# Ledger of designs, part 132: peptides against a protein of PDB entry 9IZ0

Target 1, 345 residues: chain A of PDB entry 9IZ0
Amino acid sequence: ITCLGSNGHTYKQLVKGGNDDLRQDAVMEQVFEQVNGFLRSYRKTSQRNLSMRTYKVIPLALKTGVIEWVQDTIPLGEYLDSAHKVYHPKEWSLSTCRKLIAEKQMEDLETRLKVYDLVCRHYRPVFRHFFLESYADPVQWFTTQTNYARSTAVASVLGHVLGLGDRHGQNILIDKTSGEVIHIDLGIAFEQGKKLPVPECVPFRLTRDVVDGMGITGVEGVFRRCMEFTLETLRREEDSLLSVLEVLRYDPLFSWLISPLRRMKKQKMQLENFNQPESGNITTDASRDPKIQRNNVSGESEAERAILKVRQKLSSTLSVEASVGELIRIAQDPSYLALMFCGWS

## One batch from the design tools (peptide; made by RFdiffusion4, then SolubleMPNN)

Design b2_p16_3_s3 (from b2_p16_3, 11 letters changed)
Fold by OpenDDE base, seed 2:
Structure b2_p16_3_s3 (fold): chain B 345 residues (1-345), chain A 16 residues (1-16)
Amino acid sequence: as target 1 above (345 residues)
Amino acid sequence: ELKEAFEKALKIREAP
């Protein structure tokens, strides 16, 4: 849909119809807006304009809503597939890499690590080229790469704290104007990604290509420092953040649990991405729901458990530097990445 | 609604 705003600007909007409850996305975007308030209140984060990039979500019904079309964006996964074919035309295709990882999905960790290493040797990082090819001016190049590292740092801390799942390359947009990341499809939160058919075991996406986009300093530059400043801000505002999440405890439409339907849909998408050639517009047509009787008693106990996990992640038992160091280590650990659906890129 | 609930939750906390 194209809407004319009261400001005279024309806005494209995506009407999403289907089994995705856009209310989950709308709630998470509101949590991000509150966190962006905290990031603006502190000098260390405000001076760097640290924010989680947000987009407008208007839920219209249980299965229909309007999403802001984020202009001048590309999915990270779409860019990486295209760029890999250009810069490494003799390396393996993404489909070949996916097939080899899938064929070993039921094998032991040692076998999975060997296959992951093999895939990594035949599929090298390319995301640095996004900044080099898009920005001819050195100041613009440095600015956009810095904005990427900053936005990725904020998203990584928030993604860990809120337990955001389903962080594949199609759910991460790159803004071509600013270099900032925009996270979409936020309906897997509070560690519900661990309940997927391929469990999510990393705190956030920090694959080789995500790091390659940070330039020569990798994680040891702007990224680490911006993670530290973001985590310092969230620890100071722990109590304000928990109060925001407590409002969701009493929202009868908020789901602290991944729905069986969403789990099956993600399972089907994972299986289809193994069997289809490289051109799939993910249009999921929705056939009929069985009425899940939500026992209200299970929702409140899961909300309490989620809030307790958020509090534990904000604990000051370790320094900010030690906590960020451990998160970066785990997010890059081959022993976790080899278990992921696409941990090599 | 949720934004107002968040703003209200924040204000309840800033109240002594």
Scores: peptide ipSAE 0.007, ipTM 0.448, DockQ to the pose 0.016
Fold by OpenDDE base, seed 5:
Parts: structure tokens; sequence; C-alpha cells
Structure b2_p16_3_s3 (fold): chain B 345 residues (1-345), chain A 16 residues (1-16)
């Protein structure tokens, strides 16, 4: 929809109708705004302008709302598919790679690792080209690549701490002006990604292309240091962050669980990706909602478990450097990545 | 509403 603002400017907006509870997105955006307050209060994060990029979500009803259309963005997955065709025209197609991973999804880890490694040899990273193509000025190139590494670091720490799921290439936008990442579709949080048909095994998305976008230093430059500063800030503000999440515990509108309908949609999309090439107009006419009796008692126990997991992830038992080092290791480990769904890598 | 609830919850904790 295009809306005319009271200022005379036209704003493109996305209307989402259906079973994705836009209240979850709106709540997660409010948590990110609060975390952005913490990041602005500390010297180490403020000096680097570290923030989670947010977008406006206006819930209109239980299952309907308006989302800000983030202008000048491209989905990471859309860029990568196009760039692979240009820079590596002799390599395997994304569809071939997805098919090979998918065909082995029910096999043992050893078989899945062999297929993942084979796919990786025939589908090489290209995301560095985004910065090389977009910016002829070396200063602008360096600035945007730095902004990308910084924003990815913040999103990676927050994504881990809040247990954000469904971080596929279509749910991560790249701002073409700043190089910053914008995470969209936040309805899988608090480790509910582990309840998907293919469980999410990594703390955040750190695929080979995500690393290639960081330039020659990969994770060992700006990214690692910005993860450390972000985690240090969140550990200091643990109590404040937990108080924000405790307000959500008493919100009768917030769901700490993945909805059965969202799980079913994701299952269908995972199954349809086996059988058809990308034509993404799924108008699901969902005219039969099963009356989910929300037992309030089950929701409270799940909120408590979610808050406890957040507290555990903010534990100072390990140094910030050791904790970040382990998160980076796990997020890049082939033994975890080979277990992900076929559209992850 | 939720933002005000967050800001209120934070202020309650900053009160000595």
Amino acid sequence: as target 1 above (345 residues)
Amino acid sequence: ELKEAFEKALKIREAP
C-alpha cells in the first residue's frame, strides 16, 4: 500500500494479513529500541554507533498490521542468488545445492557433512562483491563494509541472546546506502527455531557469504570486536533487559511459543522448496482457525523458561572474549551448518 | 502502551 503522509510524502507500506502475529514483531522491535538505548549509554558501543536496525510495525488487529517498507534495501538471499549467477556462472545453481542438502536431510551427520562440503566447493561466497559493486569510492566502500560488520555483530549477539530464529536470507535485508543489516519477520524468538521441522542448531547466521561481506579480515576484524562490546553492554544491562522481558511475561497478547499455524506454514514452505522453483505468492486462504485455548498457566511457565535462558546467555561465567569466540566457532561449524535446513547456507 | 510499561518497569528498578 502507498500512503500519503500528512507531510505530503508518499510512503510505501507492507500490509501483512494472516497468521503471523505482527504483535510479536512489534514487541521485538520495542525490545530492540530499549537495547539500542543501552548501546547508546556505553562508551564502547556508542563510539561505534552500534545499534540494531529497527522498522516500524503497527499492529491493527490480532492478525493484521502495517509494516514499514524499508526503502533502499535488498534481501540478502536475493542479492546472493543474482551475484552467484554473475561471478560464478560455472558453479552449481542455488536450487541444485538446496536439492542436494534436502535429499540428505534425514541421513546421519557424516553423510550430511560430506554433502555440505561438496556443496561448499561448488557454491563459493560472493557477498564481498556487494560492497565492491556499490561503492566506487574507497572511503565509502570501507565505511559501508564497516557498517555491515558492526550491524551484523549487534544482530548476532541480540539474535543469540533473544533466541531469534528463521534467519534465512529473505529475512535479512541489506541497506544499500549504509551497508547495515535489517532483520525482519521476528515471530520466531526465544529459541522457538529449535521447534521447527528442521531444528535451528546455530546461535545466529554466520554463513560463508555473511563472512565474505566482512572483507579480508572476515570475523577477526570489526565483527568480533563489535560482538564483544555488544555482549559486554548486554551483560551490564542484564537486569534492565530482564525487566523489559518480564513486562512481556504479563502481556496477554504476547506468545512465547511459535504458533502451530506458523510452524505449519514453515513446514509447507520447507516441503514446497523441494518441489517448485521460487514463485513466492502464497496467498494462504486460512478461513479455518482452530480455537487454540490459550491456557494462561502454560504461557507463564514458558515466559519464565525463556527469561531464564536469556539470563543464562548473559552469564559472566566465561569472559566476553571466550563467549564471543565460542559463538563465532559454533555459528561457522560445519557440524552445525550441515544440520540446518537446505536454504540456510 | 508497551513502551510506557517498559519505561515504567525500568524507572521502578532505578528507584533506590
Scores: peptide ipSAE 0.007, ipTM 0.452, DockQ to the pose 0.016
Fold by OpenDDE base, seed 3:
Structure b2_p16_3_s3 (fold): chain B 345 residues (1-345), chain A 16 residues (1-16)
Amino acid sequence: as target 1 above (345 residues)
Amino acid sequence: ELKEAFEKALKIREAP
């Protein structure tokens, strides 16, 4: 829909109807606003303008709401597919790569690593070209690439700490003006992505294209340093963050569990994206609302478990540098990326 | 409502 604001400006808004509770997204955006408060209060993060980019979510009713249309953005996956066809027209198509990975989904890790390596050799990174194409001015190029590395670092730490899953190329927007990343569809949190039919094994998305966008220094530049400062801030504000999450423990409308319906929808999307080339509005007419009596006892136990995992991820047992180093290592490990739905780009 | 609950939870913790 397009709404006329009281300021005379027209705002495009996405009305989302269906089986997804936008209240999950709205709650996660509110957690990010609190975290952005911590990032502004701490000198090392404030001096770098570190923030998680947020968007407005207004839940209207069960499974319906209004999402802000984020202007001047493109989905990362849409850009990468387009750019790969331009820069590497002799390489394999995304559909060919997906098919080969899917055909080996049930094979051992050694076989899956061989197929992942084969796909990687025939589908090279291109995301550096986003910055080279979009910004002819060297100062704008450097600024936007720096903003990308900074925003990706914040999102990576928060993604790990809050257990944000489903961080595929369609759930990551790139702001074409700032170079910043915007994470959308936040309804998989607190490691519920590990309960998907294709489990999420990485702490955040740090694929070859995500790294290629950081420029010549890759992860060893702005990205690593901004992850360190973000994690240092979150460790300092641990109890403040946990107090924010404890409020969600008592929210009867917050779901610490992926709903069976959302799990089935994500299962179908995973299976369909393995078997079909891109075509078609999935209007799933699912006209059976099972009254999910959420047993409060199961929600409270999962909330407690989620908060305990957040506390464990904020532990000072390892230095900030060691913790960030291990996260970067795991997120780039071929043994995990070869198991992902799309780990090669 | 959630914002007020967060602000209240933060204030309760900052209270001595």
Scores: peptide ipSAE 0.007, ipTM 0.422, DockQ to the pose 0.016
Fold by OpenDDE base, seed 1:
Structure b2_p16_3_s3 (fold): chain B 345 residues (1-345), chain A 16 residues (1-16)
Amino acid sequence: as target 1 above (345 residues)
Amino acid sequence: ELKEAFEKALKIREAP
């Protein structure tokens, strides 16, 4: 929809309807606004304009709302699929890669690593071309690539600390003007991604294409240093961040758990990507209600567990450098990426 | 409401 603002400007807005609770997105955006306050208060983060990019979410009902249309953006996964066809037209299609990974999802780690390596050889990184295509001026190129590495570093630390899930290439927008990342569809948080049919095992998305966009220094430049400064800021503001999350403990509209409906929707999407229709009448009798053992873990006990995990991730037991080093290592580890739905790109 | 609750929680903590 397009709305006329009280200021006379027209704003494009996305009306989202369905089973996705926009209240979760709106709450996470408010948490990011508070974290952006912390990032502005410290010299090391403020001098670099470090922030999580936010967008406006207005919940109209439990499952319906208005989302701000972020202008001049593209989903990372849409850009990568398009660019890969242009720069590597002789390599495998994204659908072929997905099929091969999916066919081996029930196999051992060794078999999954072999298939992941094979896919990686036939689907090479292309995300560097985003910056080379979009910016003919060397200063604009350097500035936008720097903004990308900075915003990705902030989003990676926050994504780990808050346990953001479902961080696939369609849920990460790239701003074509600034090079910054914008994370969308925030309804999987506090490690609920580990409860998906394909569990999320990485702290954040740091695939080969995400790294290729950082340029010649990869993770060892602006990205690592900005992760360190962001984590240092969040450790200093630990109690402020925890106090913000404690407000959510008492919000009866906030779900600390992935909704059964969202889990089923993700399961169906994963199964539909498995089933290219070879013509065989499988009447899926929809009558097997999986007895979800509702362990009646009160929403309060799940909130307490989530807050405890945030506190553990902010622990000063390791240096900032050691903690960031371990996060970067795990996020790039083939043994985790081979287990993901799309860990190669 | 939630923003005001966050701002209130932060102010309660910043009170000496």
Scores: peptide ipSAE 0.008, ipTM 0.411, DockQ to the pose 0.016

Design b2_p16_3_s4 (from b2_p16_3, 9 letters changed)
Fold by OpenDDE base, seed 5:
Structure b2_p16_3_s4 (fold): chain B 345 residues (1-345), chain A 16 residues (1-16)
Amino acid sequence: as target 1 above (345 residues)
Amino acid sequence: ELLEKLKEAEEILLSP
């Protein structure tokens, strides 16, 4: 929809209805704004303008709300599919790669690693071209690539700590003006991504194309250092962050569990993405809401377990550098990436 | 060499 503001400006807005719990998105955006407060207060993060990019979510009802349309953005996955056809026209299509991975989904790890390696050899990274083609000025090119690496580092640490799931290329927007990443569709948090039909096994998305966008230093420059400064800030503000999450424990409207409907929707989308190329607006008429009796007692125990996992991820048992090093290693490990829906790009 | 120069340039740009 397009709304006319009281200031005379027109704003495009996305009305989202149906099975997506926009309250989860709104709550996660509130957590990100609090974290952005911590990042602004700490010298090492404020000097680098480190922030999680946010968007406005206004929940209108249990299953309906208005989302800000983020202008001048493109989904990472949309750019990568288009760019791969241009820069590597003799390589395999995304559909061919998806099919080969799907055909081996039920096989052992060794077989899945072999097919993942084969796909990787026939589908090379292209995301560096986003910066090279969009910015003719070397200063703008370098600034936007730096902003991308910084924003990806913040999102990676925060995504790991909060256990954000469903981090596929369509849920990560690139701001074409700044190079920053914007994470959308935040309704899978607190490690509920492990409950998807294809479980998420990585702490955050750090695929070959995500790394290719960081330039020649890859993860071993701005990205690693900004992850370290972000994690140092979150460890310092642990009690403040846990206090924000504890307020959400008592929100009767927040769900610490993935809804069965959202799980079914993701299952259907995964199956459809295996069987058909991207065709069109599926308005699923969800007319039969099964009365999920939310046993409130089960919600509190899941919230407590989620908060405990956040505390464990903020533990100072390892140095910041060692913790970040291990997160980067796991996020790039072929043994995890070969198990994902789209781990090659 | 180029990678080290880029890391040094990133350090300078990340310095206050």
Scores: peptide ipSAE 0.020, ipTM 0.575, DockQ to the pose 0.014
Fold by OpenDDE base, seed 1:
Structure b2_p16_3_s4 (fold): chain B 345 residues (1-345), chain A 16 residues (1-16)
Amino acid sequence: as target 1 above (345 residues)
Amino acid sequence: ELLEKLKEAEEILLSP
């Protein structure tokens, strides 16, 4: 829809109807705004203008709302699929890569690593071309690539700390003007991504294409340093961040658990990517209600567990550098990426 | 060495 603002400007808005709780997105955006306050308060983060990019979410009902249309953006996965066809036209299609990984989903880690390596050799990174093709001026190129690395660093630390899930290339927008990343569809948080049919094993998305966009320094330049400064700031503001999350513990509309409907939707989307339509009449007898043992872990006990896990991630037991080093290592580890739905790009 | 010089240049150019 297009709305006329009180300022006389027209705003494009996405009306999202469906089983996705836009209230979770709105709450996570409020948490990001508070974190952006912390990042502005410290010299090391404020001098670099470090922030999580936010967007306006207006929940209208339990499952309906209006999302701000972020202008001049593209989904990372849409850009990468298009660019890969242009720059590597002799390599495998994204559908071929997905099929091969999917066919081996039930195999051992060694077999999955061999297939992941094979896919990686036939689907090379291209995301550096986003900056090279979009910015002819060297200063604009360098500035936007740096903004990308900075924005990705903030989103990586914050995504790890808050346990953001479902961080696939369609849920990460690239701002074509600034080079910054915008994370969307925030309804999988507090490690609920580990409860998906394909469990999320990485702390954040740091695939080969995400790294290729950082330029010649890769993870060892602006990205690592901005992760360190962001984590240092979040450790200093631990009590403030935990206090913001404690307010959500008492919100009866905030779900600390992935909704059964969202889990089923993700399961269906994963299964539909497995089923090319061989026209076999599988009457899916919808009658097996899996007795999900609702372990009646009160929503309060799941909130307490989530907050405790955030506190553990902010622990000063390791240095900032050691903690960031371990996060970067895990996020790039083939043993985790080979287990993901799309860990190669 | 070159990587450290690039890191220093990034700090000088884009940090006040």
Scores: peptide ipSAE 0.023, ipTM 0.557, DockQ to the pose 0.014
Fold by OpenDDE base, seed 4:
Structure b2_p16_3_s4 (fold): chain B 345 residues (1-345), chain A 16 residues (1-16)
Amino acid sequence: as target 1 above (345 residues)
Amino acid sequence: ELLEKLKEAEEILLSP
């Protein structure tokens, strides 16, 4: 839809209907707005204008809402698929890579690592070209590439701390004007991504293409330093952040668990993306009352566990530098990336 | 050395 604002400007809005509870996205955006307050209040992060890029979500009902249409954006995965065909037309298609990874999903780690390496050799990074194509001015190029590295660093730390899942290339938008990343579809949080059919094993998305967009310094430049400053801010504001999450503990509308419907939808989307022929006998027995698989873990116990896990991630047991170093290491580790749905780009 | 100079340049040029 197109809305006329009170300022006389016309805004495109996405009306989303279906099984997605936009309240989860709206709550996570509110948490990001609070974190952006912390980042503005801390000298090291404020000086660098560090923020999680947010978008407006207006839930209208349990299954409907209005989402801000983020103008001048492209999904990372859409850009990468397009750019890879242009820059590496002799390499494997994304569908070929997905198929090979899927065919080995049930194999041992050694076999999965061999297939991941094979895919990586036939699907090279291209995301550097986003900045080279989009910005003819060297100052604009450098500014937007740095904004990308900064925003990716904030999103990586915050995504890890909050356990934000489902961070595939379609859920990460790139702002073509600023170079900033915009994370969308926030309804998998608090490590619920580990409950997906393909479990998430990395703290955040730091694939070869995500790194390629950071330029010649890769993770060792602006990205690492901005991760450190962001984590330092979140550790300083631990009590404030935990207090925000405690308010959500008492929100009867907030779900600390992945919904069975969302889990099934993600399972279906994963299977479709693998081009597995529908063995037509998935009787979606839609009649299974969603009541039965509530194992008696009270929603309160899951909220408490989630908050405890956030506190553990903010622990000062390791230095900021050591913690960031370990996060970057794990996020780039082939032993984890080979287990992911799309860890190669 | 060059990588450290690039890191420093990135930090200096885009830190106000």
Scores: peptide ipSAE 0.021, ipTM 0.580, DockQ to the pose 0.015
Fold by OpenDDE base, seed 2:
Structure b2_p16_3_s4 (fold): chain B 345 residues (1-345), chain A 16 residues (1-16)
Amino acid sequence: as target 1 above (345 residues)
Amino acid sequence: ELLEKLKEAEEILLSP
């Protein structure tokens, strides 16, 4: 839909219809806006313009809503597939890599690591080319690469703390103007990604292509330092952040659990991506709503457990540097990435 | 050496 704003500007909006409850996305965007308030209050984060990029979500009904169309963006996965065909035309296709990882999904860790290494040798990182292609001016190139590393650092810390799941390349947009990342489809939070058919084992997405976009310093430049400043700010504002999450505990519309419908949809998408070529719009018309008796007692106990996990992740038991160092290590560990659906790119 | 110089340049550019 295209809407004319009261300011005379025309805004494109995406109407999402189907099986996804946009109330979850709207609530997570409100949490990000509060966190952006904290990041603006501290000199170390404010002087670097550190923020989680947000988009407007207006839930209309249980299965419908309006999402702000983020202009001048591309999905990370769409860019990487296109760029890999250009820069490495003799390497394996993404479909070949997916097939080999899938064929070994039930095998031992040693076999899965060997297949992951084999895939990595035949599918090299290309994401540095996004910045090199798009920005011929050295100052603009460096500025946009810096903005990418900064925004990825904020999203990585916040994604870990809130337990954001489903961070595949189609749920991460790149802003072509600023180089910043925009995370979409926020309906898997508070570590519910561990309940998926392929469990999420990493704290955030830090694959080889995500690192290649940071330039020659990789994780040891702007990215690490901006993770540290972001985590320092979230630790200082722990009580404020927990107070925001406590309001959600009493929201009867918020779901601390992954919906069975979303779990089934993810299971189908994982199975269909093994058997059929490129058709990005599977509108599954699932008209049968089984009356899920929400046992109210289970929702409150899951909210309490989620808030306790957030508090544990904000613990000052380790230094900020040690905590960030461990998160970066785990997010890049081949033993976890080899277990993921697309851990190589 | 080059990585340290880039890190110093990033520090100078990230310092207000």
Scores: peptide ipSAE 0.019, ipTM 0.564, DockQ to the pose 0.014

